# Ledger of designs, part 186: peptides against a protein of PDB entry 3OIQ

Target 1, 212 residues: chain A of PDB entry 3OIQ
Amino acid sequence: KNRIFVSSSKDFEGYPSKAIVPVQFVALLTSIHLTETKCLLGFSNFERRGDQSQEDQYLIKLKFKDRGSERLARITISLLCQYFDIELPDLDSDSGASPTVILRDIHLERLCFSSCKALYVSKHGNYTLFLEDIKPLDLVSVISTISTKSTNSSKHSSSELISECDLNNSLVDIFNNLIEMNRDEKNRFKFVKLIHYDIELKKFVQDQQKVL

## One batch from the design tools (peptide; made by RFdiffusion4, then SolubleMPNN)

Design b1_p29_8_s2 (from b1_p29_8, 15 letters changed)
Fold by OpenDDE base, seed 5:
Structure b1_p29_8_s2 (fold): chain B 212 residues (1-212), chain A 29 residues (1-29)
Amino acid sequence: as target 1 above (212 residues)
Amino acid sequence: SEEEEKRREEFKKKLEEYYKKYGLILPEE
């Protein structure tokens, strides 16, 4: 199945009003919404969209209808949070009540780069993105990828040709947007407030600022 | 063509099955 790489959530405005389209994008995890009845993940590339919130530009729905799908959603959230070192309440608590997790503004504390595969489903102009797959990306790997311009075609022969160029361009765009947010005194995002802010990230940001 | 209409109906069915599978309330027409 041909998967379309999406560089902006605005691309969906041009998509068919009735369609099923497999898509892929890279973005930062911005929110997690897990309740007894739903599971949503918010992502953003922080593309400037006037005065509107730059958060949750990609709202991804996980299936949450039966015990099997609920379990899969909880496992997905747990694994993501474990990877990004996000503290969650114990989701397996014996109390029989599924814990509610509502996290917002995740990007203010942690840069959680994620490559998402989703299914775009539209009817009558409204659409929903359903999660098919998610790959968390390591920040060091993201920085190295941008810095080296290396089309390191990782030998994984999986024929889903995400153009390495599309991925790299999107990663660069995200960092550029974050740099702009960091420069804006009114914006809450600051690199120095990230829990994982280190010398490597500092140097990378400084070097990227010289190119902008 | 009749073949295009058949494809449209098959797509509609797949979409409905998909909405049902993922519990999207189809916006009422």
Scores: peptide ipSAE 0.039, ipTM 0.539, DockQ to the pose 0.041
Fold by OpenDDE base, seed 3:
Structure b1_p29_8_s2 (fold): chain B 212 residues (1-212), chain A 29 residues (1-29)
Amino acid sequence: as target 1 above (212 residues)
Amino acid sequence: SEEEEKRREEFKKKLEEYYKKYGLILPEE
């Protein structure tokens, strides 16, 4: 299925006021909001937007209308948290209440790269992004992909497919934005504060900083 | 930068092709 690859959430400002558009993007998971009535995922590529918050640039809704969709949403959150080693707060299992999960600033502790497929749905000038599919990306695989393809930039393959190039460019842009944030003394983001900060990530960041 | 402008133009082109394919109306700039 042909999807539009989205490199910036600003692209949605130029989308039709009444449409359903299949989209795909790559971003970092920044927030999880699961309540009894809603499930939202926040993502960001940390594109500079003036003085606006760089968090939750992509606000994605999970369908949460019936018991089946609620169950699917909860399973999705559980699997994502398990994959990224995100500790879910002890959901007070004893109260019989649906577990509430509110996590913010996930990127300060973990780089949770995710490839998302969503439906852009607009009515009357407002839009909502509905999650269709999510693929968590391993950080080691992201680093390896960026490192290997920086050398092969010469083949403009005109393939209509969401090109491996679009994905790579977005991953590079995200890392570049993170490097800028890391250099800013006022920014809370620091690579050395990541729980998974290791020698490989350190080397990659150092090498990428020399190119910027 | 020229690269950012090129990326914007490539995106605009992909969007136009997509809108044409799916019968969507591009918002008038």
Scores: peptide ipSAE 0.019, ipTM 0.510, DockQ to the pose 0.205
Fold by OpenDDE base, seed 4:
Structure b1_p29_8_s2 (fold): chain B 212 residues (1-212), chain A 29 residues (1-29)
Amino acid sequence: as target 1 above (212 residues)
Amino acid sequence: SEEEEKRREEFKKKLEEYYKKYGLILPEE
């Protein structure tokens, strides 16, 4: 399947008004919206879009129409939150009411890098992104990947058609955007406020700030 | 006219290239 790597959510403005397009992107998880009737994940690369909110630039819909899809959505959210150490209210609480989870501004506490596969589905100029697959990325691995970009590791691992270059470029762009946000006194994002802010992340940010 | 047919074919080709470039799957109606 030809899957397109998307570096900006603005790319969708140029997409056909009636189409189904397999896409892939990397972004930070910014929001989780789980209700009785909907499951949405918000992602952002924090690309500057004028005065528009930098959050939820990629609004990804999970299928939530039957018990099977609802269960899959809840499991997906649970696994993501477990991976990123996001505290969820017990989804299994004996009160037969489907737990409502509304988390916003996740990026203010945790950098939750995620590689997402989705279907762009458009009709009459409106589109929806449906989640097909999600791979959480470890922050240490992300930092290592960005830091090692200087060596021509020509390892043509043939299988994933997404240029390792496109992924790496997008990760760099996200960090650059976060550095700009951190420098802006009006922006709520600060690296030092991250729960997982450590010496390694501090050093990496300081080194990246010298290149910008 | 031959010019209109040529424009239609060029448009069709651009659409096909666009669909190919963007990996577009037309929903089976």
Scores: peptide ipSAE 0.021, ipTM 0.425, DockQ to the pose 0.159
Fold by OpenDDE base, seed 1:
Structure b1_p29_8_s2 (fold): chain B 212 residues (1-212), chain A 29 residues (1-29)
Amino acid sequence: as target 1 above (212 residues)
Amino acid sequence: SEEEEKRREEFKKKLEEYYKKYGLILPEE
């Protein structure tokens, strides 16, 4: 089955009330919710939605029903956090209680770009997104990709259903949204407050701000 | 067709299995 690229979580409002649809999107990791009974990842592209929160626009559920799926969920979280340099409380606490991890507003400290594959599952108009795969994206690579978009439009017409164009467009949209948030005095997001704020990111943001 | 109805029932069963296995969560608006 062909996977559908999703540019906005609003697209799901038009999806069938009873369906199973493989989807893919790119977004920033915004939250992690791990308890004894559930594991959720929040993502956002920070699309403006009136008065609605811009956080957790994509709520992704990890399977957490058996020891095998719980282990996989914990490993997934650990690997993501290691990749993005997110400090987790010691998940290895010798106390037989599974550690609870609740992280919010991750985007205020770190830009955690992620390409996510999920399964849209709906019943009676309600839906859940189940994680199938996740690829963390390096910020330097993201910046490079956006900056070089002007040159490489010509080459690979090949059949990968998810066009490199869709990914690049979504990355641009996310940065544009972040720039708008950074300009808003009421918004908590500021590029200068990012832990990884460096001269390269500063220059990139300044250059993008001139185009907007 | 009988084949379409069979495919619909198989899809329904699969959806119910996913629902039961994972449980639906309401999208947070």
Scores: peptide ipSAE 0.048, ipTM 0.544, DockQ to the pose 0.038

Design b1_p29_8_s3 (from b1_p29_8, 16 letters changed)
Fold by OpenDDE base, seed 3:
Structure b1_p29_8_s3 (fold): chain B 212 residues (1-212), chain A 29 residues (1-29)
Amino acid sequence: as target 1 above (212 residues)
Amino acid sequence: SEREKKRREEFEKKLEEYLKEYGILEPIE
């Protein structure tokens, strides 16, 4: 199945008003909205969009129509939070009420890089993105990927589906946007405020800042 | 930028290729 790699959420402005299109993108997880009736994930690459909030540029719905899909959504959230070390409120509250999770501005504390597969679905000009698959990306692996490809390493890693170039370009663009945000005194994002800020990330940011 | 233009052209090509292969499908309600 040919899946379109999306580098910007603005790409959807040119999409058909009535279509189902399989898409893929890489972005940072910015929000989680889990209620009794819906599950939404917000992602962003922090592309400049004028005066609009740079958060939740990709709003992804999880299927939430029956007990099976609800369970899968909850498991997906739990696994993502476990992977990124995101504290969820105790989902085990003995109150038989389905736990509500509302997290915002996740990127201010943790860089949660995610490769998402989704269905673009439109009927009357409005669209919805439905999650098909999500792969969390390790930050060390992201840093290594960017660092190694800035050098002419001809290693044809034949990962078939995503142009390795598209993925890398998107990862670089995200980091460049974060660096710009970090330099802006008015922006709340600062690398030094990340819980996982370490010597490796510090060095990478310093090296990348010299190229910008 | 010229790079942004090229990325858009590559995207439009990928979209066109997809639409030829899969067509316009109705949303699954």
Scores: peptide ipSAE 0.018, ipTM 0.461, DockQ to the pose 0.718; fails the geometry check
Fold by OpenDDE base, seed 2:
Structure b1_p29_8_s3 (fold): chain B 212 residues (1-212), chain A 29 residues (1-29)
Amino acid sequence: as target 1 above (212 residues)
Amino acid sequence: SEREKKRREEFEKKLEEYLKEYGILEPIE
């Protein structure tokens, strides 16, 4: 089944008003919304969209219809937070109420690069993205991949239709957008405010700024 | 940008190829 690589959430404006389309994208995790009835993940590539908020450009819904799907959603959130070292409020509230987690602006503290597989589902021009799979990406690996212009043809089987070029271009675009945000005095995003800001990231940003 | 235009054209082509292969599927409620 051919999965479409999406480089911008604006691409969905051109999608059919009634369709199911398998898609894949790379973006930064920006928000987590877990309630009693819904689980949503927000992602962004921080593409400039005029006066619109650059946050949550990709709003991804997790299946939350039964106890099994709810459990899977909670495990998914837990594993993502563990991977990115995101502190969740203690879900162990003794009150039998399902824990509510609302995290916003995650990108202001941590760069959480994620490769997402989703189903685009539209009806009457409205759409929802349903999560199928998520792969967190290590920041050091992302930096190394962008820095090495070499198409390392990793011998991974030709069956993953997503060109290494599409992935790399999306990662570069995200960093370029972050650099622009960092330069904007009105923007809250600053690299120096990231919890994981180190000499490697500093050097990479400085080198990337010379190419812009 | 010219690069953004090219990426949009490539996307539209990929979408058209997908729609030809799988058609428009109705959303499952």
Scores: peptide ipSAE 0.017, ipTM 0.444, DockQ to the pose 0.775
Fold by OpenDDE base, seed 1:
Structure b1_p29_8_s3 (fold): chain B 212 residues (1-212), chain A 29 residues (1-29)
Amino acid sequence: as target 1 above (212 residues)
Amino acid sequence: SEREKKRREEFEKKLEEYLKEYGILEPIE
């Protein structure tokens, strides 16, 4: 099935009121919400939407209907946190209660770039995005991809339906939005407050700021 | 912006192509 690449969560305003549409997007992980009854991931491209919160522009639901799907959701969260070096609160495993994880504003500490495949499911104008697949992206790889805009498209396998152009454009747009947020004194986001802020990221941000 | 308009037009085209190929599927409850 052909997936639609989504560059903005506003695109869903034009989607059918009763449909199932496979979609794909790239965004930053902003929140994790795992309870006994649901699992949600929040993502954002930090597009300016007037006075609306720039956080959780993509709210993605994981399947959480049976023990198998719950286990998969917990494993997914664990693997994402391990990959991005996100410390999960020590949920006292000794209470037979399902671990509850609520993390917000992840982007203030870590840039967690993620390529997501989801199903848009709508009924009566309301919609839910269901996670199908998630691929975490390494920040060094993201920076290199944006910096090398001019070199050979040739080597990535023909099977990924994402145009390399759509991916690169989305990554650039996210960084541009982050640079704007960093310049805003009222915005809590600052590159220098990222745990992984290094010389490479500093140089990249400085170079991008000259173009904006 | 003109760039936003172009992105919307490209999206609407992709969506229309998808809907022609796959149709509107009802959510399986």
Scores: peptide ipSAE 0.017, ipTM 0.455, DockQ to the pose 0.759
Fold by OpenDDE base, seed 4:
Structure b1_p29_8_s3 (fold): chain B 212 residues (1-212), chain A 29 residues (1-29)
Amino acid sequence: as target 1 above (212 residues)
Amino acid sequence: SEREKKRREEFEKKLEEYLKEYGILEPIE
């Protein structure tokens, strides 16, 4: 089955009430919820949805029902956090109790761009997104991709049918949304408050602000 | 820094390899 690229979490409102659909999206990591019984990742593209929280527009479940799946989830979280320089408590601590990790508003400190593959699973109109795969994206690479209108049709082999166009458009949309949030005095998000705010990001934001 | 870039690339590669081998989470039916 072909994987569907999702540009908005609103797309799921039009999805079948009973289906399994492979999907892919790009978004910012906004939350991590790891307990003894569940593992959830929150993502957002910060699409405006009225007065609703812009966080966790994509709530993704990791399989967490046996020791094998729990270990996989913890390793996945650990690797993601290591990649994004997110400080976590030691998940392997000898104390036998799996530490509870609840992180929210990750985007206020770090821009954690992620390309996610998930399964949309619906029954009776309710749905759950299950993580299949996650690729963290380097911020420098994201900035470079947006800045270079180069349709470098690099021959990424035809097998990943994600239109490079869809990915790029979504990345642009996310940055545009962040710029709007940064301009809003009521919004907590500010680029200058990011831990990794540097001259390159500053310049990019300034250049994008002139186009909006 | 170049060293930070290299570390990120190594982590990305490790994550991709791990998810490729182990990371297809089947839906809980």
Scores: peptide ipSAE 0.022, ipTM 0.462, DockQ to the pose 0.028

Design b1_p29_8_s4 (from b1_p29_8, 14 letters changed)
Fold by OpenDDE base, seed 2:
Structure b1_p29_8_s4 (fold): chain B 212 residues (1-212), chain A 29 residues (1-29)
Amino acid sequence: as target 1 above (212 residues)
Amino acid sequence: DEEEEKRREEFKKKLEEWLKKYGLILPQE
C-alpha cells in the first residue's frame, strides 16, 4: 500500500480538509493515554513550534469500539511498554473497572523511537491519525544507523516507497532537536537523566554535538 | 504569515499531485 512519509507533523496543516491518506513517520513516544473509552499514543520529533508544547505533536488514536479493538489496544500498549521497559501501573485492581493508564513525558526517562503507520482522516478541516501499525526501534540500532553513513540501501522489498534515506534523515533530525533541548537550561530534557544513559549514547551525543 | 501560507499552498499542491500520481482518490466533495 503506497504511503506518504511524513517528516513533520506540521505537514498535516497543509493536508486536504476532507481526505484519507496513508502515512508513515518516525518519532519518539511521549505519552500513553488509555481510558475506558479511548486509547491515544503521543509522539514527537521535538520540532520547535514557537511557544507550543513540543510533546504529542503526533496524537495517534487506536480503535476502541468493541471488545476486540479494546483487546488489541491493550496488547499494543503492553508490548510497547515491555519493549521499552516502561512500568505499567498494576492492571490487577480487583475493581472490574478497565485499567486506566496515563503516562506523560516518557522521553524524559527513555528514548522510545517508533516507526508508525497511520491513516490521516480529515473531515471539516479537523483530522485524526488512526494507528495501523507500530514498530519500536532499538536505540543501539538507531545510533548505529546514524553513525554508519553507509548508503547501503539494503534491498528492502520494492513495495514500500519510503526511502531508507527519509527514515535516517528523520532520526538525525530528532537527535539534533534533542541536542538543542539538552543545551537549553529551561528544557526539562537532559540526556544524563535518561535511565538507559550509557557510554555508547554518551559518545554518540558528544560526536553529534561536534557536527552541529 | 504570507510566506508560511504560500508554503502551505505549495505543499498542498504537491500532496494533491502525489495523491493523483499514486491513485489515492481524494474524496471529492
Scores: peptide ipSAE 0.035, ipTM 0.565, DockQ to the pose 0.214
Fold by OpenDDE base, seed 3:
Structure b1_p29_8_s4 (fold): chain B 212 residues (1-212), chain A 29 residues (1-29)
Amino acid sequence: as target 1 above (212 residues)
Amino acid sequence: DEEEEKRREEFKKKLEEWLKKYGLILPQE
């Protein structure tokens, strides 16, 4: 299925006021908002947008209209949290109430790289992004992908897949933005504060910092 | 800034052509 790869959430400002567009992007999970009536995921590539918050640059809605879609949304959140080792607050299971999850600033503790497929749906100048598919990316695999391709500028062929190049460029851009945030004393983001900060991530960040 | 704006307009044009090709533009009511 033909999808548009989106490198910036600013691209949506140029999109048609009445359209349905299948899109794909890569970003860090920054927020989860699950209530009884809605499910939202926030993502960011931390692109500089002046004084605007760098969080939730991609606000993605999960379908939440019927019991089946609600169940699917809850399962999706559970699986994402399990994959990224995100502690869900103890959903007070005793109240019989639908679990409410409100997480913010996820990127301050964990780098949750995600490849998202969504539908851009616009009507009357406003748009909504609806989640179609999400693939969590392993951080080790992201680091390895960036490290190996920085050396191999070699002629890999024009496969019509959302170019492995676009994915890699977006991953590099995200890391570069995180490095800039880490260097800024006013920014809350620091690599050393990540729960999963290890020797491999440390080396990778140090090597990328020398290139920037 | 002008070169970035030009790239945005080229992207927008390519997007509109793509959307037309795939019939993903909703008819204006």
Scores: peptide ipSAE 0.034, ipTM 0.563, DockQ to the pose 0.425
Fold by OpenDDE base, seed 5:
Structure b1_p29_8_s4 (fold): chain B 212 residues (1-212), chain A 29 residues (1-29)
Amino acid sequence: as target 1 above (212 residues)
Amino acid sequence: DEEEEKRREEFKKKLEEWLKKYGLILPQE
């Protein structure tokens, strides 16, 4: 199946008003919204969009229509939270109700890089992105990938038509946007406030700041 | 009626060009 790499969520403004399009993007996880009736994941590349919130630029819907889809959604959330070391609020609501998870601004504490495969589904000019697959990306791997971009690693992993270049460009763009946010005194995002802020990330940010 | 038909045809053409460019599938009704 031909899958389109999406570098910006603005690309969807040019998409057909009635279509099903397999897409892929890389972004930071910004929000989780799990209730009894819906499951949504918010992602962002922090592309500047005027004074609008830079969060949830990619709102991804998980199917939540039956017990099977609900179970899959809950497992997906659990695995993502486990991978990124995201503390879920204590799901021990005494009421036997399915746990509600509402997390926002995840990027302020953790850089949760994710490669997402989704279905763009549009009808009458409105669209929904449905999650097909999600691959969490390790931050050390992301940093190493950006740092080594200067060397022609001709590793033809043949099977997924995402140009290694498109992924790498989007990762660089995200970091550049984060550096700009970090420089803005009005922006809540600061690298030093990340729970996983270490010497490696510090050095990487300092080196990237010299190139910008 | 002619202006609405023209808009539908322009949209269909733009959609077909976009689908060709990106190798996309129209939702089967």
Scores: peptide ipSAE 0.024, ipTM 0.509, DockQ to the pose 0.112
Fold by OpenDDE base, seed 4:
Structure b1_p29_8_s4 (fold): chain B 212 residues (1-212), chain A 29 residues (1-29)
Amino acid sequence: as target 1 above (212 residues)
Amino acid sequence: DEEEEKRREEFKKKLEEWLKKYGLILPQE
């Protein structure tokens, strides 16, 4: 199935007002919004968008229409949170109320890199991104991928097809944006405030800062 | 701003051509 790799959520401004487009992107998980009636995931590449919030640049909807889709959404959230070591309030609370999870600013505590497959669905100029698949990315693997390819990535692929180059370029861009945010005294994001901030991440950030 | 708008228009055109080429379903009204 042909799928477009999306490097920027601004690309959707140029998308048709009535279309169904399979897309893929890589971004950081920024928010989780699970209620009784909806499940949304926020993602960001932290691209500069003027004075607009850099959070939730990709708002991804999980299907939440019936008990089956709701269960799938809850399982998806649980698995993501387990993978990223995100503490969820006890979803098993014996109170017959469906657990509500509202997490924001996840990127301030954890770098949750995710490769997302979604359906862009537009009608009357508005669009919705529906989650098709999500692959959490290990931070060590992300760092290793960037570190090994930093010597070879001078070619922006002109191909809309998902390439390993497109993924790597987007990962580099995200880290560069995070480095800029870390340098900005007004920005709340700081690498040293990440729960998983270690010697490896510190060294990687220091090495990337020399290239910028 | 003009160069960004031109890039958006070129991208839109390319996307429309891609959608036509791959027969991606415009939701029928």
Scores: peptide ipSAE 0.057, ipTM 0.613, DockQ to the pose 0.381

